# Peptides against a protein of PDB entry 6IDX: the designs that were tried, part 265

Target 1, 380 residues: chain A of PDB entry 6IDX
Amino acid sequence: KELAKLSADVTFATEFINMDGIIVLTRLVESGTKLLSHYSEMLAFTLTAFLELMDHGIVSWDMVSITFIKQIAGYVSQPMVDVSILQRSLAILESMVLNSQSLYQKIAEEITVGQLISHLQVSNQEIQTYAIALINALFLKAPEDKRQDMANAFAQKHLRSIILNHVIRGNRPIKTEMAHQLYVLQVLTFNLLEERMMTKMDPNDQAQRDIIFELRRIAFDAESDPSNAPGSGTEKRKAMYTKDYKMLGFTNHINPAMDFTQTPPGMLALDNMLYLAKVHQDTYIRIVLENSSREDKHECPFGRSAIELTKMLCEILQVGELPNEGRNDYHPMFFTHDRAFEELFGICIQLLNKTWKEMRATAEDFNKVMQVVREQITRA

## One batch from the design tools (peptide; made by RFdiffusion4, then SolubleMPNN)

Design b2_p25_2_s1 (from b2_p25_2, 15 letters changed)
Fold by OpenDDE base, seed 2:
Structure b2_p25_2_s1 (fold): chain B 380 residues (1-380), chain A 25 residues (1-25)
Amino acid sequence: as target 1 above (380 residues)
Amino acid sequence: SKEEEERKKKMDEVAQAQLKRRIAQ
């Protein structure tokens, strides 16, 4: 206990390290010897002293053995572990992950996000914070090839729902540190959208073109009796599609794929449109048909609006930006749904369409409508 | 790529900032 307190002093730490004291602490952890009287209390102070000593940066974290890592990982994975041991073990793992890519690799093999989820269900906000911080550390240190897999694990309904129910909707105020860790997790999650936001559509990719055809089909053919598909020749079909793409509000009525070649928002806009069309089909059809049936210059161009709205949402949410230490502003809404970005898009596109009608806008008013919608979204 | 390397460097800077934040608690 006194060692743990004194270990915060750099002068004491230097002398203790020079006496190989840290090696003794590591051996106590490595031994796993539960036979000692007051083992839990002794271990908690040992881990505290170890962490405080290592935090001086005098000794490399790479000095730790694989046995030590396994013991610490074991304390995090054990049910009914002492809270003090758990807290220090989470902090040690976070420190190991953040300080060393080699230690990250070893820890990522020993611990899963699923094991950390149990520590989010507790009433202790500090434990919850350390668990999210370790998740964030693992995410930050993940190589690019594994980042998507980790992100998919974070996008799991279970993690999201637990954070929402046990952290965000908890019966206690969220401390600044927890708010920051939630912000970091949210930013890292949104960075997964960056790839799609920066992906240009290939106008020659048939699979991507088929998505645009599907948008047209859902809007115009879903209510049509399949018997009335006129066996009209290929030229009449091309002319029909050009008309349909105009009614959909694409800028390029001949080749709508060209509207998705600009990044941002690239393919992310098409993903949002397809999600709306499939998941909220009635809303999608209503928005498209209400504007496609207008013979007045007051039609809202859905395709153009969807692209510019996606871009605006990316700007508002700072998609592709890294977490900033000075920020703690997380959006609880993004923990309410697995596809919260696409759901937000679906709400905002309805707001845009409503605002367009209320303003009696024309194509010349497009930027003014978008500005009003931006203000509405940012004030909500 | 150079962009991937720069992004990795920025991610490492965020990781180091998180470490400093943990130590300050």
Scores: peptide ipSAE 0.472, ipTM 0.920, DockQ to the pose 0.873
Fold by OpenDDE base, seed 3:
Structure b2_p25_2_s1 (fold): chain B 380 residues (1-380), chain A 25 residues (1-25)
Amino acid sequence: as target 1 above (380 residues)
Amino acid sequence: SKEEEERKKKMDEVAQAQLKRRIAQ
């Protein structure tokens, strides 16, 4: 206990480190010997002293053994651990991950996000905060190839649902630190959209062209029996598609793929459109058909609107920006659904279509409508 | 790529900021 207090002092820390004191503390953890009557209390103070000493930055975190890492990971993976031990163990793991890529690799093998989820289900907001902080640390230090896997683990309904139900909808007010960690998690999650936002459509990629064709099919062939095999006349088919792509509100009616070559929003706009068309098919068909049947020049160009709305949402949500230490603003709505961005797009495209009608807009008013919609989204 | 390296560097800067924040608590 006195050692833990004194370890916060840099002068004492320097002297204690020079006496190999940290090595003694690490060995106490490595031994795992529960033989002492006050083992839990001793361990809590040992971990406190270790963390305080290491936080002075005098000793490299790479000095820790694999046995030490396994012991700390063991304290985090066990369901019945003293809150003080758990808190310090989470903080030590976070520190190891943040300070060393080598330690990150070892820890990422020993700890799963699934194990950290159990620490989000507790009533202790500090434990919840340390667990999210460790998750964020793992995400920040993940190599790009593994970042998508971490992302998919975040997109796991379970983590999102637990954060929503036990953290955001918890029986306690969210502290500033938890709000920051949720913000960081959200920003890191949105950065996964950056790849798609910056991916240009290849107009020669048949698979991508088939998505655009599927958008046409869902909009216009959904009422037509699939038995109408697209008639053998290739030229009539091209002319038909050009008309359909005009009715879909693409800027390039001949080759809609060209509308997705602009980055941002690139392929992310197509992903949003496809999600809307598949998941909210009735809404999609309604929006398209309501605008395709209008001869009054008050048609809302869905394709163009979807692209520009996706771009606007990326700007509003700061997709591709890194988390800022001064920000604590997280959006609870993004924890309500696994595809929260696409769902937000689906809400906002309906808002856009409504606003377009209310304004009696024409194609010349497009930018004015988008400005009004931006103001509506940013006030909600 | 150079862009990936810059992204990694920026991510490491955020990681160091998080560490400093934890130590300040």
Scores: peptide ipSAE 0.471, ipTM 0.920, DockQ to the pose 0.874
Fold by OpenDDE base, seed 1:
Structure b2_p25_2_s1 (fold): chain B 380 residues (1-380), chain A 25 residues (1-25)
Amino acid sequence: as target 1 above (380 residues)
Amino acid sequence: SKEEEERKKKMDEVAQAQLKRRIAQ
């Protein structure tokens, strides 16, 4: 207890470190000796003193043993650990991850996001904050190849649902620090969309062209009996598709793949369109058919609108930007659904279509409609 | 690539900012 209090003083810390005192603290943790009558209290103060000493930046975090890491990870993974031990263990793991890529690799093998989810289900907001901070630290230090896997773990309905129900919808105000950690988690999750946002469509990739064809099929062939596969020659079929791509509102109705070669939003716009068409099929068909049947020049070009809306949403949500210090503006909506970006797109495309009708817009008014829609989205 | 190195550097800067924030609590 006295050591933990004194460890905050830089002069004491320097002398204690010079006496190899920090090595003694690490060995106490490594021993795991639960036989002491006051073991939990002693351990809590040991971890406090260790963290305070290391926070002076005099000693490298790489000095810790694999046994030490396993003991700390053990305190986070064990049920019914003392709250004080758990808090300090989470903070130590966060510090190790943030300071050392070597320690990150070792910790990522010992700890799963699933184990950290259990610490989000508690009524202690400090524990919840430390758990999200550690998740964010693991995300920040993950190599690019593992970031997608971690992100898929965040997209897991369980983590999202737990954050929503136990953190955001908790019967208490969200503190500034928790709001910041939720903001960071959200920004890091949106950065997964950056790859798709910056991926150009290859007009020669048949698999990508088949997705555009599937959008056409869902819009126009959903009522057609599969028996009416028109045995009509390849040229009539190509001419029919050009008409259908015009009705879908693509800018390049001859080769719609060209509309997805611009980055941003690249393939992310196609992903949003396909999601809308498959998950909200009735809404998709309605939007397309309402505009395809208009001869009054007031048709809303769905394909162009979907691309520009996807780009606008990326700009509003700052997709590809890193989290900034001092921000705490998280969006609770992004914790309501696993495909929250695509669901937001589905809401906003309906808003765009409505706004287009209300404005009695033509193709010349496109940029004005997009400006009004931007203002509506940013005020909601 | 140079862009990947710059991205990595920026991610490390965010990690260092988070560490400073934790220490300030």
Scores: peptide ipSAE 0.470, ipTM 0.919, DockQ to the pose 0.876
Fold by OpenDDE base, seed 4:
Structure b2_p25_2_s1 (fold): chain B 380 residues (1-380), chain A 25 residues (1-25)
Amino acid sequence: as target 1 above (380 residues)
Amino acid sequence: SKEEEERKKKMDEVAQAQLKRRIAQ
């Protein structure tokens, strides 16, 4: 106890480290010997002293053994009655992950996000905060190849649902630190959209072209009696598709793939359009047909609008930007659905279509409509 | 790539900021 308190002093820490004191503390943890009277209290103070000593940055975190890591991971993975041990163990793991890529690799093998989710279901907000902080640390240190897997694990309905129900909708006020950790988690989650946002469509990729064709099919063939067999000549078909792509509101109605070559928003706009068309088919068809049947200059170009809206949403949500210190602005809505960005797009495209009608806009008013929609989204 | 290296550097800066924040609590 006294050692833990003294370990906050840098002068004491330096002297204690020079006496191999940290090695003694690590060995106490490594031994795992529950045979001592007051073991839990002793362990809590040992972990406190260890963390405070290491936080001086005098000793590299890489000095810790795999046995030490396994013991600390064990305290997090096994439900311990002692909240103080759990709290310090989470903080030690976070520190290890943040300080060392080699320790990250070892910890990522010993701890799953699923085990950390259990610590979000507790009534202790400090434990919840440390658990989210460790999740964020693991996300930050994940190699690019594993970020998508982590992303998919974070995209699991379970983590988001638990955060929503046990943290955000908890019977207690959210502390500033928890709000920051939720903000960080949200930003890191949105950064997964950056890859798609920066992916240019290849106009020669048949699979990508088939998505655009599927958008056309859903809009125009879903209500068409299957008896319109794809009849005569290839040229009439190309001319028909050009008309359909014009009605869909693509800028390049001859080759809509060209509209997705600009980054941002690249392929992310196409993903949003496809999601809308598949998940909210009635809404998609209604928006497209309502604007395609207008022979008046007041048609809202769906394709162009979807692209520019996706770009605008990326700007508003700061997709590709890293978390900033001191920001605590998280959006609870993004914890309500697995595909919250695409759902937001689906809401906002309806808002855009409504606003376009209310303004009696033409193609010349496009930028004005987008500005009004931006103001509406940012005030909501 | 140079972009990946720059991104990695920025991610490391965020990681260091998180660490400093934890130590300050």
Scores: peptide ipSAE 0.467, ipTM 0.918, DockQ to the pose 0.880

Design b2_p25_2_s2 (from b2_p25_2, 13 letters changed)
Fold by OpenDDE base, seed 5:
Structure b2_p25_2_s2 (fold): chain B 380 residues (1-380), chain A 25 residues (1-25)
Amino acid sequence: as target 1 above (380 residues)
Amino acid sequence: SEKEKEKKEKMEEVAKAQLERRIKQ
């Protein structure tokens, strides 16, 4: 206890480190020996002193053994641990992850995001904050190839749902630190959309073209009498598709794949359109058919609108930008659905279509409609 | 790529900032 207090002083820390004091503390953790009276209290103060001493930056975190890492990870993975030990163990793991790529690799083998979920289900907001901070640390230090795996673990309905129900919808105010950690987690998760946002469609890729064909099929063939099957003539079929792509509101009616060669939003716009068409089929069909039946120049070009809306959402959500210190503006909606970006797109495209109708817009008003929609989204 | 290097450097800056934030608590 006294050591833990004194460890905050840099002069004491320097002298204690010079006496190999940190090594003694690490060995106490490594031993795992529960034979001492007041072991839990002693361990809590040991971990406190260790963390305070290491936070002076005098000693490299790479000095810790694999046994030490396993013991700390063990305290986090145990179902029954003292809150003080758990809190310090989470903070130590976060510190190890943030300070050393080598320690990150070892910790990522010992701890999964799934094991940290239990620490989000508690009534202690400090424990919840340390758990999210550790998730964020793991995300920040993850290699690019591993970030998608972490996102998939986040997209596991459980982590998102637990954060929503136990943190965001908790019976107490969210502290500034928790709000910041939620913001960081959101930003890091939205950054995974950057790959799709920067992926150009290949107009010659048949698989990508088949997605556009599927959008057409869902919009026009789902209600079509099979008697209107496109006649077997390749030219008549191409001409029919050109009409359908015009009705879908693509800019390039001959080859809609060309509309997805612009990055941003690239393939991410097509992903959103396909998600809407498959998951919210009635909404998609309604939006498309309401515009396809109009000859009055007041048609909302769905394809163009979907692309520009996706781009605008990427700008609003700062997709590809890293988290900044001092920000705490997280979107609770991000935690409401596994595909929150696509669901947001589905809400916003309906808002756009409504706003277009209310404004009695034409193609010349497109930018004005988009500006009004931007203001509506950013004020919500 | 140079962009991947820049992204990595910025990620390390964010990691450092998070660490500094934890130490101040």
Scores: peptide ipSAE 0.511, ipTM 0.929, DockQ to the pose 0.869
Fold by OpenDDE base, seed 1:
Structure b2_p25_2_s2 (fold): chain B 380 residues (1-380), chain A 25 residues (1-25)
Amino acid sequence: as target 1 above (380 residues)
Amino acid sequence: SEKEKEKKEKMEEVAKAQLERRIKQ
């Protein structure tokens, strides 16, 4: 206890480190010997002193043994651990992950996001904050190949729903630090959309073209009686598809794949359209058919609008940008659904279609409609 | 790529900022 208090002083820390005192603290943790009366209290002060000493930056974090890492990970993974031990263990793991890529690799083998989820279900906001901070640290230090796996773990309904129900919808004010950690987690999650946002469609890829054809099928063939015999020649079908792609509001009616070659938003716009068409089929069909049946030049071009809206949402949400210090503006909406970006797109495309009608817009007013929609989205 | 290197460098800056934030608490 006295050592923990004195370890905050840099002069004491320097002298204690010169006497190999930090090595003694690491060995106490490594021993794991629960046989002593007041072991939990002694361990909590040992972890406090260790963390305060290491925070002076005099000793490299790479000095810790694999046994030490396993003991700390064990305190985070065990049920019914003392709150003080858990808090210090989470902070030590975060510090190890942030300071060393070698320690990150070892820790990522010993702990899972699933184990950290249990620490989000508690009523202690400080424990919840340390757990999210550790998730963010793991996300920041993850290799590019592992970031998508962490994303998929976040997209697991469980982590999102627990953050929503136990953190955001908790019967307590969200502290500034928790708001920052939620902001960081949100930004890092949106950075996973960057790959799709920067992926150009290949106009020669048949599988990607089949997705555009599926958008056409969902919009126009769902109402067509199956009695239209397969025997109308391939040329009449191609000419019919060009008309359908015009009614869908693509800029390139002959080859809509060309509209997705610009990055941003690249393939992310096609993902949003396909999600809308499959998950909100009635809304998609309604938007397309309401505009395809107009002859008054007030048609809202769905395909062009969906591409430019996806680009606008990426700009508003800063997709591909890294988290900034001092920002605490997390959006609770992004914790309400597993596919929150696509759901936001589905809300905003309906808003765009409504705004287009209210403005009595034509194709010449397109940029003005997009400016009004941007203002409406940023005020909500 | 040069962009991937720049992204990696910026991510290390964010990691450093998070560490400095934890130490201030």
Scores: peptide ipSAE 0.506, ipTM 0.928, DockQ to the pose 0.857
Fold by OpenDDE base, seed 4:
Structure b2_p25_2_s2 (fold): chain B 380 residues (1-380), chain A 25 residues (1-25)
Amino acid sequence: as target 1 above (380 residues)
Amino acid sequence: SEKEKEKKEKMEEVAKAQLERRIKQ
């Protein structure tokens, strides 16, 4: 207890480290000897002293053994651990992950995001905060190849639902630190959209062209049997498709693939359009047909609007930007659905279509409509 | 790529900032 308090002093820490005192603390953890009277109190103070000593930055975190890591991970994975031990263990793991890529690799093998979820279901907001902070640390240090897997694990309905129900909708006010960790988690989640946002459509990629064709099919051929293979379209069918792509509101109605070559928003706009068409088919068909049947120059170009709206949403949500320490603004809405960005797009495209009608807009008013919609979204 | 390197460097800055934030608590 006294050691844990004195370990906050840099002068004491330096002398204690020079006497190999930190090695003694690590060995106490590694031994796992539950035989001591007051073991839990001793361990809590040992972990406190260890963390305070290491936080001076005098000793490299890479000095810790795999046995030490396993013991700390064990305290986080065990259901019946003292809250003080759990808190310090989460903080130690976070520190290890943040300080060392080698320690990250070892910890990522010992602990899953699924095990950390149990610490989000507790009433203690400090424990919840440390658990989210450790998740964020793991996300930050994850290699690019593994980041998508972690993201998919985050996109697991379970983590999102637990954060929503036990943290955000909890009977307690969200503290500033928890709000910051939720913000960080949200920003790191939005960064997964950056790849699609920066992916240009290849106009020669048949699979990508088939998605555009599927958008046309859903809008205009929803009752017609999919058995008409796209291959043998006579010149009359190509001319018909050009008309359909014009009615869909693509800028390049001859080759709509060209509208997705600009990054941002690249392929992310096409993903949003396809999601709307498949998940909210009635809404999609309504929006397209309401505008395709208009010959009054007051048609809202769906394709162009969807692209520019996707770009605007990326700008508003700062997709591709990293979290800032000065911010704590998280959006609870992004914890309500697995495809929250696409659902937001589906809400906002309806808002855009409504605003376009209310303004009696033409193609010349497009930027003005987009500005009004931006103001509406940012005030919500 | 140079862009991937820059992103990695910025992510390490965020990781350091998170660590400093934890130490100040």
Scores: peptide ipSAE 0.507, ipTM 0.928, DockQ to the pose 0.911
Fold by OpenDDE base, seed 2:
Formats: C-alpha cells, sequence, structure tokens
Structure b2_p25_2_s2 (fold): chain B 380 residues (1-380), chain A 25 residues (1-25)
C-alpha cells in the first residue's frame, strides 16, 4: 500500500527500479499464488505500484513476460474479480496495447471485445470507462486488415445495445472521460465509412450497375407482374431506362454510374440509396413516385439529392477524421441502430424531400435547399 | 500508400494521446 503511493513519485520510482523492484512486482503477478493471506488486497496494490512505476516511462513495457500478460488478461476475463484488480488490469492492458505493437499482438490473442462486454454491464462507470478505453486502444493499434473485424465486433448488436442501455441510458450522469471514450469509439466506427466514401464506382462493373438497376426496379416495377414486361426491343428498353433514371433524379440519366464516380461520397451514397430502397421500401417508392409524377419544375431529384445528402452527412459527422483529445461530443443516436448512418440518411432524405416541397424549390434552388437541410440537421 | 502511412502515423499520435490521458487520471 505504501509502495503504491510512493510509486507515483519519480525519484522513488527511479530508485526502486534501479533496485530491480519492478521485477519483484512482475514475479508476484506471474506466480498467481492465491496462498498468501489477503491475496486480493496485496495484488491490487502490486498492480497499482506496477502501473505507477511503468507510467514514469523509465522501463519499456516490452520487459513484461507472456506469463504476466496471461495473468493480467486472466484477471479481466474472470468473473467476480475484485473491482480494484479489474480496474488496474484494464489499465495495464490498455497501456501495454498503446505502448507496444508486439504486446498488442499478444493481447489481441488473449482477449476479445466480447470478453470486455461484461465489464460494460456493471454500475461502476469507471470500470465501464476502462473497458471502452481498452476497446479503443485495441482499435487504434489494430492493423488495417483487422480493423474491420474489430468494427464488426462493435457492430454486434450486443455491444451497441449494452453501451446504449448500461452507459448512455444509465441512472448516473456521464462523466467527461466516459463521454470522450464514447466519442473516440464513435469516430473510429465512422472511419469505416471512409473506404466506401472514397470508393469510386466503376461504370463498367456489372455488379455495381445491377444495384442501380435494382433501385429502378424497386421504384417502378415492384407492383408490375414480371410477365407484363412488354417484349419491347432492346432499344426501347434502353430508352425506357433513360426515362426511369431521369425520374429517379440522377444527374447523368443516360449513365447513372457516372454520378457515383465522384469521391466523396462515392459508393457510400449508393449504399444508402440501396438500404433505403430495401429496408424502407414504402418510403423510398413514395419519395421517388411523388417526384416522378410531377410535370412541373418542382420535382426533387432523388438521385442527386441522395448523393449530396450523403456527402453532407459525411461532412457533418467528420467521416475519415481522427478523434481529438479535447472532444467529448458523442451522438447517442448512433448507438440506437446497427445501421445508424443509413437510418440517419433515411430520416434526412425525408426531411430534404419535405423541405424541397415547402420551399417550392426548383433545380436552381438545390443548393439553398441543401443549406436549409444542413441547418435543420445540425440543430437537431 | 503515402496516405496510408500518414494515416498510420496520425493513428499512432492518437494512441500516444490516449496513453497520456490515462496517465493523467
Amino acid sequence: as target 1 above (380 residues)
Amino acid sequence: SEKEKEKKEKMEEVAKAQLERRIKQ
């Protein structure tokens, strides 16, 4: 206990480290021997002293053994561990992950995000914060090829729902540190959209063209018995599609694929449109048909609007930007749904369509409508 | 790519900042 207090002093820490004192602390953890009286209290102070000593940056974190890592990971994975041991073990794992890529690799083999979820279901906000901080540390140190896997683990309905119900909707006010860790987690999750936002459509990719064709089919053929597709020759079909793509409000109604070659928002706009069309089909069909049936200059171009709205949402949400230390502005809405970005798009596209009608907008007013919609979204 | 390298370097800066934040608690 006194060692743990004194370990915060850099002069004491330097002297203690020079006496190989840190090696003694590591061996106490490595031994795992529950045979000592007051083992839990002794271990909690040992871990505290170890962490305080290592936080001086005098000793490399790479000095720790595999046995030490396994013991610390064991304290995090065991049910009903003492809160003080758990807290220090989470902080030690976070520190190891953040300081060393070699330690990250070893820790990522011993622990999963799924094991950390249990520590989010507790009433102790400090334990919850350390658990999210460790998830964020693992996410930050993950290789690019593994980052999507970690994000898929975050996108597991369970983690999102637990954060929403036990952290965000908890009976306690959210402390600044928890708000920051939620912000970091949210930013890192939105950075996965950056790939799609920066992916250009290939106009020659048939699979991508089939998605645009599916948007047309859902809008115009969903009630049409496929048997009554008149045997109109290939040319009449091409001319029909050009008309349909104009009614969908694509800028390039001859080749709508060209509208998705600009990045941002690239393919992310097409993903949002397809999600709306499949998940909210009635809303999608209504928006398209209300505008396609207008013979007046007041038609809202759905395709163009969806692209520019996706770009605007990426700008508002700062998609592709890294988390800043001074920020704690997380959006609770993004924890309410697994596809929260696409759901937000679905709400905002309805708002855009309503605002367009209320303004009696024409194609010349497009940018003014988008400014009004931006202001509405940023005030909500 | 050079952009991927720059992004990696920025991610390492965020990781260092998170570590410094933990140490200050």
Scores: peptide ipSAE 0.506, ipTM 0.928, DockQ to the pose 0.899

